# Peptides against a protein of PDB entry 5H65: the designs that were tried, part 146

Target 1, 294 residues: chain A of PDB entry 5H65
Amino acid sequence: QYLERTPLCAILKQKAPQQYRIRAKLRSYKPRRLFQSVKLHCPKCHLLQEVPHEGDLDIIFQDGATKTPDVKLQNTSLYDSKIWTTKNQKGRKVAVHFVKNNGILPLSNECLLLIEGGTLSEICKLSNKFNSVIPVRSGHEDLELLDLSAPFLIQGTIHHYGCKQCSSLRSIQNLNSLVDKTSWIPSSVAEALGIVPLQYVFVMTFTLDDGTGVLEAYLMDSDKFFQIPASEVLMDDDLQKSVDMIMDMFCPPGIKIDAYPWLECFIKSYNVTNGTDNQICYQIFDTTVAEDVI

## One batch from the design tools (peptide; made by RFdiffusion4, then SolubleMPNN)

Design b2_p17_7_s3 (from b2_p17_7, 12 letters changed)
Fold by OpenDDE base, seed 1:
Structure b2_p17_7_s3 (fold): chain B 294 residues (1-294), chain A 17 residues (1-17)
Amino acid sequence: as target 1 above (294 residues)
Amino acid sequence: SMVSVAEEARKRDEEKL
């Protein structure tokens, strides 16, 4: 919809909710570190979560590696199993289950691996050779997802996470419900396993100043604002550099705000209630940063 | 083969440990 440009001083006097088009300078923003601005968001319960660090994943997979794969769960109609015993690490057993498509093993680039007992390093290496990897464990009657604190699906460098609160996990044999066992669409895998997938989002607070007033605006965006997917940025140095360049452009270090470029964006106001106190907050929406600044 | 690729990947990982 069309919106007239409104000065911040006028916006600050109005009741919520309303939508505005603004032209302002980015005085400051937080968090300052990119890795701190990338979060996981549940589309159902709306909880924001931190993206697990490598160290967190190491612990989870180390724990998983202490478990012995159940022989009774190997080599089903769904997958062919291969077991390795490591030469070091006290003879750790690793099971890799190659998911079949209608009883036939697909090509590596189409094949989903189920891995139990693998380390993060091993899983990452396999994810570069095969289509996808799911960390699993031996349950009582079937293979099960290892832990929702870890990715439920790894595709290349992309880690897909699920919501612990909203998910009702189902056993791995539910992948049989997928007719196509070659593409491994994350949403389809999630649905089959009873997982509510989390969304990668950029979460930032912008302090905006147009010379008439100052307000803080919240940004929660997956891929529109920077035209960069939040799901990919943490694993791609070039994308990180791009985001940093954009932020440095709008909020250049070492110079006065008078020299900052103008940012045009849309913001919406909304009410936040804390007991008896009502506060008006602002959120950026439907905004894409242009290459050229005004 | 897929198995060989997986085995090779694991082998390389073990060699670094």
Scores: peptide ipSAE 0.040, ipTM 0.745, DockQ to the pose 0.032; fails the geometry check
Fold by OpenDDE base, seed 4:
Structure b2_p17_7_s3 (fold): chain B 294 residues (1-294), chain A 17 residues (1-17)
Amino acid sequence: as target 1 above (294 residues)
Amino acid sequence: SMVSVAEEARKRDEEKL
């Protein structure tokens, strides 16, 4: 829908909710570090949470490695199992289960691995050679997802996370419901296992100034604003550089704001109530920044 | 084979530990 451009001074005087088209300069933004701006968002409960750090994952997988794979759960119709016993680390046992498609092992690039007792390093190495990896543990009657604090699915460098609050986990044998056991679509895997997948989002606060007024606008976006997926940026140096370049373009350090480029975007106002205090807040929406400015 | 690739990856990881 077409919106006329509105100056910030006029917007600041109006009631919410409303939608606006604006042209303003990015005076400043926070957080300044890209890593801090990438969060996980639940589409159901709308909780925002931090992306787990490598150290967090190490702890989870170390804990998982203390448990011995159950022999009774190996080599089912769904998967073939291979067991390794480490020479060091007091003889840690690692189980890798190769998921079959209609009883046949697929090619490595189409194969899902279920890993039990693996370290983060081992999982990452396997994810680079196979289609996907799921960290699992031995349950009472079936393999189960290890921990929703860790990725439920790893595809290459992409870590897929699930919402602890909204998910109702089901056992691994529910993967049998998938007709196609070669593509391993994250949403399909999540559905089969009762997982509500989290979304990677950029979360930033922009201070916008058009010369008539100044307002703060909230940005929560997965891939539209930067035309870069938030799900990939943390694991890709080139994408990180691209985002940094975009932000430096709009908010260059060491330069006066008068020389900043103009940012055209859509913002919506909304009411926030905290106790007796009512506040109008602003959020950027349906906006894609240009690759460069004239 | 698929198993060989996995085994190779596992061995290499263990050697680094």
Scores: peptide ipSAE 0.040, ipTM 0.749, DockQ to the pose 0.031
Fold by OpenDDE base, seed 2:
Structure b2_p17_7_s3 (fold): chain B 294 residues (1-294), chain A 17 residues (1-17)
Amino acid sequence: as target 1 above (294 residues)
Amino acid sequence: SMVSVAEEARKRDEEKL
């Protein structure tokens, strides 16, 4: 959609909501650290959450490992179960359930594992060998998702999370509704289990200056702005470097703002009410900057 | 390791099919 370029000074005088095309310099941005800018966003309730740290996941899986797998829930039409006891001082019982496709066990690269009692390290190792891993626990009548504070689906290095507020969890046997039990599309798995999947997003605040005025614009974007998926950036050093390079290009350290490159973007204004105070805020939308970074 | 056990278990089941 085409919009005429509007100077910031004019925008700052107008009522919201409106959409604008602007050309401005990125004076500064927050957060400065990339890992702090990546969050989880619910598309339904719009809550933002922090991406759980490894330590948080360790605690969740350690707690899950204190529970004994229920023998009654092993070896169903949906999955074949293998149980073993660790040789450590705690002697944990771990269950791995191999999900079958129409009664047939698929190849490792197509196989979904349900893990009961595994540590984060063990789960991560398994996720590198099999298509997907779901951490589960024994419920009263069926296997259930372990905890929405942990990933509901792990594919390689990608952790898929669900919204606690919007999800109405269903038991594991609901995976039977999936026609395709080989690709394990995260959205399909989520739907089957009653999960509203969270989206990885870059969340930043840009201070923009075009010489006529200064405004702060909010950025919430999953993969368009940088042309880099927020879902992958935390686990890929090269992608992290790319984002850092882009930000350094627009906001180079040790250089005066007069020498900064111009950033062209779309912003929308919107009203925010905080008690009795009305504030106009701005959000970047439908903007890609990666094409300018060759 | 757990990974190796899981892999071997799966392979055995595949061979039975």
Scores: peptide ipSAE 0.141, ipTM 0.800, DockQ to the pose 0.017; fails the geometry check
Fold by OpenDDE base, seed 5:
Structure b2_p17_7_s3 (fold): chain B 294 residues (1-294), chain A 17 residues (1-17)
Amino acid sequence: as target 1 above (294 residues)
Amino acid sequence: SMVSVAEEARKRDEEKL
């Protein structure tokens, strides 16, 4: 939809809600660190949460590794099980369950692994060789997802998380409801297990200045603004570099704002009530930063 | 390693298909 460009000074005088097209310079932004700008968003309850750090995951998987796999849950119609005892001081028991498709083991690139007792390092290594990995634990009558604080599905370098608030977990045998047990689409896996999948998003605050006025605009975007998926950026150095380059282009360090490029974007205003105070806030929407900046 | 053993085991199963 076409909107005429509106100067910031005019926008700052208007009531919300409204939509605007603007041309402004990015005076500053926060957070400055990329890893702090990537969060998980629930499409149902709309809560934002931090992406777990490696240290957080290490603790979860370490705790899981203290549990002994239940022999009664091994080798079902759904999966074939292999057990290892590690050669470390703990003698940790690890179970890997290879999910079958119609009773037949698929090729490695199509195979889903269920792992109990594995470390983050081991899980990540396995995810590079097989289609997908789900961290699990032995429940009372079936395998169950280990912990929603950890990924429910790992595919290559992508960690898929679920919402603890909105999910109603079901046991692993519910994967039987999937007709095709080779592609392992994250949304399908989530649905089968009663998980509401979280979405990776970039979350930033931009200070915009067009010479007539200054305003702060909120950015929450998954893959459109940078044309880079938030879901992949934390695990890819090249993508991180690309985002950093884009931000440095719009807000170059050590240079005066007069030399900054112009950013064209759409913003929407909205009302926020805090007690008796009414505040107008702004959010960037439907915007892709282009390399062609004047 | 666990990974290598798992891969080997899987390979054997794939060969039976």
Scores: peptide ipSAE 0.069, ipTM 0.774, DockQ to the pose 0.018; fails the geometry check

Design b2_p17_7_s4 (from b2_p17_7, 12 letters changed)
Fold by OpenDDE base, seed 1:
Structure b2_p17_7_s4 (fold): chain B 294 residues (1-294), chain A 17 residues (1-17)
Amino acid sequence: as target 1 above (294 residues)
Amino acid sequence: MMEKVAERFEERQLAKE
């Protein structure tokens, strides 16, 4: 949409809700670390949560590795199973289930693996070799997703997470509903398993200053603002560098704000009520980063 | 069929190491 540019001093005097086009300098932003700015967002309940750390996942998969695969759940019409007993001090059993397409195993690079008892390291290695990996456990009657605190689907370096609050997990056999069992689309897998997929988002607070006034604007964006997917940035050094370069460009360290480039963006105001206090807040929307050096 | 599973399992093992 088209909006005329409005100075911040005027915006600060107006009631919410309203939409504005602004031209301002990025005085500062929070959080400063990119890793802290990437979160998981539920499109249904709108909860924000942290992306699990490697250490968190290690714990989950270690716990899963203590469980023995149920022999009765191996080799179904949906998948072929192979059991492997490790020769380490624990002697854990790892079950690998290869999902079939119409009774035939797909090519390895198109095959979905269901893994019981795998460590994070093993799962990551498998996800690089095979198309997709789902960490699972033996349920009472069927294989089940291991834990929504861990990815429900790993594809290469991409970890797909689901919302614990909104998901109603279904057993693995529900993957039978998928006609194409070679192209494992995360949303389709999620739907089949009763998972509400979480969305990776950049979450930041910008302090904007146009010389007439200063306001804080909230940013929650998945891939538009930086033209970089939040879902990929944590696992890609080049993408991280790109985001850092963008932020350094608009908010360069060690120089005065007078030398900062101008940021063009759209913001919307909204009311936040806390008890008897009414506060107007601002959120960036429909904005792709662009500079105006004039 | 099981031969293919075994083959892919071996691929897994190689990837793990």
Scores: peptide ipSAE 0.065, ipTM 0.736, DockQ to the pose 0.024; fails the geometry check
Fold by OpenDDE base, seed 4:
Structure b2_p17_7_s4 (fold): chain B 294 residues (1-294), chain A 17 residues (1-17)
Amino acid sequence: as target 1 above (294 residues)
Amino acid sequence: MMEKVAERFEERQLAKE
């Protein structure tokens, strides 16, 4: 929709909620480090979570690796199973289940692997080769998702996470409900397993200054603002560099704000109540950054 | 182990026919 440009000084005097189009300089932003700005967001409960670090995942998978795969759960109509005993690490048992499509094993790049007892390194290697991997464990009657603190699905370098609060996990055999067992669309997998997928988002606070006033605006965006998916940036050095370059462009280090480029964006105001205190906050929306605008 | 996983997969691919 069309909005006329409004100076910040005027915006600061108005009640919320309202939408504005603004032109301002990015005086500063937080957090300064990119990895701190990428979060996981639940579309249902709206909880923001940190993206687990490799160290966190290592712990989860190490714990999972202490469990022995249940022989009774091997080789079902859904999957073919193979178990290995490692020669090191106290003879760790690892089970890999190859999910079949209508009883037929798909091509490697289309085959979903269920891995039980694998390390993060092993899982990542498998995901690179077979594309789709789900970390699982042996339940009482069926294989189950290992832990929602870890990815429920790994595809290439992308880790798909689910919300612990909103998910009601179902056993692996519920993947049978999927007609196509080759594409492994994350949302479909999540639905089958009772998972509410979390969304990768950039979360930043911008301090905007147009010369008439200064305000802070909140940014929560998955892929529109930078035209870079938040879901991929943590695993791609080039994408990280691109985001950094964009931010450096708007906030060049060692340069005075007078030389900063202008940022055009949409912001919406909204009321926030903290106890007895009521304040107006601002959020950036429907905005894609571009090169310098004069 | 990962190599063996690949081998197992290939074996099953051949056996499905």
Scores: peptide ipSAE 0.142, ipTM 0.793, DockQ to the pose 0.017
Fold by OpenDDE base, seed 2:
Structure b2_p17_7_s4 (fold): chain B 294 residues (1-294), chain A 17 residues (1-17)
Amino acid sequence: as target 1 above (294 residues)
Amino acid sequence: MMEKVAERFEERQLAKE
């Protein structure tokens, strides 16, 4: 992609939509806290959602744990089931279903667990041990995904979420459509279960200044801008530090803007209508800061 | 429970081998 550099003052005078290559300094950005900048985005309906807090998940799984597993749904050709009764919490029933590959249990690191009635803590422990976990509930005729407000798939420390608006959930037995029941690719699982997976994205507003003008540009990016996956950053302190370092590099605290490095990036303009007001907005696209720092 | 889950998994794997 090649575009000639355009000064911000010229861009600010032009109609949308257009694409530009710019060279500007990052005067400021919002939100300032990384946690606030990571959101979930639906690629289909384009809704943005907050990443659920641990407390939110606790509530969901606590509610799920109040439901008793249906004995009739245990031990199918797809999975082997085991039920435990906890000594605490008034004898809570927890069902774990071990998904088989062609009737054979795979290795622990390849085995998908379906958990019914588990707490967040228990589910997280299982995901660390077995890698892949789906929280489920007993439906009318089959196991079903517990709640799209919670992850439909947990792999290690990664929580995979689905769009409530765009998903048409199918029962767990639809996992049979997967030829390989060992890799558990999130997109494949989502497709089998009728889920439109949400994407982790960095969402920020950059105030850009090239000396000729100032404009605000919207950043919505999953992994290209920072070369760091938004899906991993919340659970990795080192990645968080890396993002912070990058932002501090472009917008160093306590330093005058004259000393800021130049950022080269692509922006696109677009029209937004708010009532009777028509506004031109800008979005950063196809930009990697590691390659565009000059 | 977690220990029991692991144990059950191992038992089932061994039984199928």
Scores: peptide ipSAE 0.146, ipTM 0.795, DockQ to the pose 0.017
Fold by OpenDDE base, seed 5:
Structure b2_p17_7_s4 (fold): chain B 294 residues (1-294), chain A 17 residues (1-17)
Amino acid sequence: as target 1 above (294 residues)
Amino acid sequence: MMEKVAERFEERQLAKE
């Protein structure tokens, strides 16, 4: 789509909703820390959630490790099972279930593991070795997902989360509905288990200044703005460095704003009612930062 | 545990092939 460039002073005088193309400098942004800008968004109920940190997951998996795997649920047509007893203080039992494809074990890199009683460290190691891991627990008649507060699927360094509000969990045997039990597409796994997947998003507020006016614009974006997936950035040092470099380029510390580079972007205005107050807000959309052309 | 998991997987895979 084509939009003529509009100065901020003109935009600030217009009613919402409208779309604009602007050229402005990034005076400041919030939050300043990258890890604070990454959230989980539900596409159905639109709730924003914090990404669980390591400490949160440790608690969940520690609790799961207190439960003994049910021997009656081992070795079904869907999976082969093996149980280990650890030699730590409590001697916890860990069950690993290897999901089969049409009764045959896939290659390690395409095999889905179901894990009972594993620690975060152990689960992460398994995800690196076997790619796909689902934390589970023994239910009444079948294995079931451990907890939606933890990832329902871990693939390498990517943690896939589901919405507690919108999901209606189904037992693990529902994975039988998947014809291909080797690729383990997150959306397919979610559908089979009754999970509404959450989306990783960057959430930031930009203060934009073009010399004619100043406005705040909201950014909620998964992978377009930085051309970096929000789903991968928290666990990749190189990606984190890249985002930091981009933000430092547009908003360099200790430098006068007159020397800042210009940012080209699209913003849309919308009305927000807060009590008796009606205000116009702005959101960045369909914008990609092109570092090499600035 | 991780080494044992990998070992068991390989054993089972070889047995089914």
Scores: peptide ipSAE 0.144, ipTM 0.794, DockQ to the pose 0.017

Design b2_p17_8_s1 (from b2_p17_8, 9 letters changed)
Fold by OpenDDE base, seed 1:
Structure b2_p17_8_s1 (fold): chain B 294 residues (1-294), chain A 17 residues (1-17)
Amino acid sequence: as target 1 above (294 residues)
Amino acid sequence: EYVGFANSPYAKASLFD
C-alpha cells in the first residue's frame, strides 16, 4: 500500500481511526524479555492468554496421572490401546491409544497417540517419536481431552492450545469424522473436537520517536513482522537469537538514540474507551523486518 | 471505537484481531 510519510507531531493531533506511514526511531520497547512478548490469542473472543509454563503443565499432567484409565474405553474401532504400569510406589497406569486409519495402524510418524495418565516428560518423549500426541482422560462413555489448560495437540516441540471460553469440547470418537487419519492437521483436530484453537502472537509495545514527537505503537503479529512464527520461537534457540538480534539492531543497547537506525513502518490509530476516558492508540500493521536485517 | 477494560498494551492489542 502507498501512504505519504507523516511526522509524528502531526499524527498526534489527528483523530482516529487513520493509517499512517512513518519514519521513526525505536526509542524503547516492552516487554524486554522475548518469552514475555509471546501470548496466545483467541480469534473469536480476542482474549489474550499467557503461554503455560512447563511447571504449569507438570501440575496438570501430574493430576491427570492420578486417574486410572477405564478399561471399558480401551481398544475401540478408532484406536488400539496399550497399558503400562509404572514401577513407582503407586503403580501409576499409563494408557497409550494408537489411532487407526480405517482399522489399520499407520506408520509411527503418521500415527496419532492418545495418552492417558502420562507425565509431561513421557508425553514429550512420545511426541518426539510419533510426532502427534493428544493428552486425554477417561470420560463416562468415551475418552475426552484432558484439559484445555494443557495442549490439546503436541506435535514435536509445538504445543497447540484451545480457548476455554469459546470451545465446546466433544469426545475423542469425533475424530472419526476425519477421513484422513494420518496427517493430523491441528485445525482439523480442533474442529473435530469442538476446540477453538488459540494463535501464538508476538505482543510488544514500541516507543517511536522521529524528533518531532513520541508515540507508543503496539505490535501484535503471528509470523509476518519478524518472519518468524510465534508458535515456534519459544522452543527454538536459533529463532530466539534471531529476534533478539533484530531488536538489538532496532534499539541498540548502550548507545544514544541519535545513533539508532531510522525505521519505516505503518501504524494505524484507533479509539479506545475506558469508562469516561477516551484515548487514541496506535498499532503497527503491514510491516515486516527488512531483508538486510535478517 | 473500542471499549477497553485494561490499560495494558496486551489488552489494547487484541482489539485488532
Scores: peptide ipSAE 0.010, ipTM 0.438, DockQ to the pose 0.031
Fold by OpenDDE base, seed 2:
Structure b2_p17_8_s1 (fold): chain B 294 residues (1-294), chain A 17 residues (1-17)
Amino acid sequence: as target 1 above (294 residues)
Amino acid sequence: EYVGFANSPYAKASLFD
């Protein structure tokens, strides 16, 4: 798409909604810490929430580990079950259910594990080895997802979360509806289990200044703006460094704004109504960092 | 309540002198 460049002073006088092409400097941005800018977003209800911290997950899984796996739910047509009893921790029982493909156990790298009673550390170890893990608990009639406050699917170091508000959880046996029980695509798993998957997003506020005016523009993006997945950045030091470098390039620390680079991007205005208050806000859209910057 | 445009194909954000 092509839009003529519009100065910020003109934009600030116009009603929303409109789309603009601008050339401006990034005076500042918030939050300053990268980890604070990564959120979970529901595509259905549009709720933003924090990515759970390790400590939060520890509590959830520790609580889950206090529950004893129900023997009646072990070894079904869908999965084979193995039980471990810890020597410590008063003989805590951990159940691992290996999901079968057409009645046959797949290769380890293609096998989905359902873990019942595992700690975060144990789950992480298994996810690294088997790739795909779902934390579960014994329900009354079937295994169920442990808690939507925890990942519904862990693949390697990536945690997939679901929206508590929009999800209507179904039991684990609904995984039978998946024809392919080897790839374990997160969206497919979510659909089978009645989960609305949350999306990792970068959430930032850019203060843009073109010399004629100043406005704040909202950035909410998963992987297009930085060309770095928000879902991976928290667990990858190199990706974090890359984002930091990009932001430092746009907004160099320790120098005056006059020396900042000019940034060309697209912004859209939109109306926000809160009761009787009407406000025009701005959002960066259809914009990706240029390849020569990355 | 939010009212705005949906995204279209992404364009490059470029740095200029």
Scores: peptide ipSAE 0.015, ipTM 0.478, DockQ to the pose 0.023
Fold by OpenDDE base, seed 5:
Structure b2_p17_8_s1 (fold): chain B 294 residues (1-294), chain A 17 residues (1-17)
Amino acid sequence: as target 1 above (294 residues)
Amino acid sequence: EYVGFANSPYAKASLFD
């Protein structure tokens, strides 16, 4: 069945749930700052959470760095271990465990490092040099993931997070279940370690106006709307600029709405109940920024 | 004129369902 374009005034009178094709102008949007629009979403429990800031991670890794690596857990069939002592007054011990593939150390671009006792800066430095890094700690019988409040996997500049509510963590030796110990696909690593991976999403509210009515539409999208991955945007200045440019085109500052471009998109309505109050909400779906705009 | 948003390939197909 063909979806005809529906004016907002008509949509506002209809019951939910329904799907619509609309043509409207973006009067305004929230939040205005990009870093506030990027969240972590759990596909299982559907909770949204903030992306941890550098300061949050510093605290976690500083705490981890107070613990001395357990010598008994070094140099297993899964990994070779090297220990460094920092030059600072504390003489902090840092353990780096190099995961082997069938008993052989892979190339640096294929190697997974398990880091114990590293600071955020040290971990980030290593992740830029090597393919993959997992922050770990010494458990009772095996190495374990350090903390789900920190990334369970760092690949270059990308931080992969897991859901605390849905994950049932397993020890590092469970990486043995992976046949290929070179690619280190985040989902495979997560599965082996009992982690439910979180998804980076753009979360925004668009105020749409077609001259007949005004409605707010919710946007939750990972990589399709902007054609930019939410997982990469926080760590890439060029991607941030691109998103800002797109939004400025749709909602140019200092210009009257009459001069704004007309936008075509799909929205779906849905019911939200809060106590005795029933509200109809709207969400953008199956919509992408057109290439002629970029 | 129309500028900005375009439907996905999936959405294009679903428009006629």
Scores: peptide ipSAE 0.043, ipTM 0.595, DockQ to the pose 0.021; fails the geometry check
Fold by OpenDDE base, seed 4:
Structure b2_p17_8_s1 (fold): chain B 294 residues (1-294), chain A 17 residues (1-17)
Amino acid sequence: as target 1 above (294 residues)
Amino acid sequence: EYVGFANSPYAKASLFD
């Protein structure tokens, strides 16, 4: 489909829904701070959520650490268990369950760890060393995911979250359904455990100005717009710098808009109804930052 | 040469006038 360029003044007069190709300058954008623009999105219920902060996770894992691992759930056909008792913190017990592949322990870089009673710091240390980590707790008959408010899977610096609303959690033994117990693909893990995985997304509002009019366009994108994964940006300083540089290029601080670069992008209009109030909104789509910018 | 956004479905089309 080919779209001719349409001036903003014309777009502002038209009914929704429609798709447009535009050429405009980025007058401003919000939020200005990158960490505020990264959200979690449910593909099923479409709820947007904040990415939990370290402090939030600390609380969750501290609470989990108050529970003692159930001895009856250790050393199953699925995993081998090791228990550590801390010297401090009144002898806190930490259980690490090493998931086996067909009864054999995989190499560390392929091994999934189930951690019971671990702190955020301990979990992060293990996730950096091993392929994958799942925070768990002892259920009545099996290990269970600790809390969907925390990551259900940690792989290196990547935290995978699930939707509380849409997920119907199943016990850890359901990982047996996975034929390959070495790769630990997040989507496969989620499916096995009844989790609807959340998606990291950049959420921004761009104020676009082409000299004929001004409109706000919504950006919700995971990895295409910046060519940077939203899932990785919060934990990678270089990626953060890259995004900042891109935005500074499009909307340079301390410079008049006349000197801003012209940008071409696609926007779609859509109707939003709030009671009796009907509003037309705009969203950027099928647009990527040019390679010469990065 | 313009710096800006590229439209993925229209890679062969001119992005800027």
Scores: peptide ipSAE 0.045, ipTM 0.553, DockQ to the pose 0.021; fails the geometry check

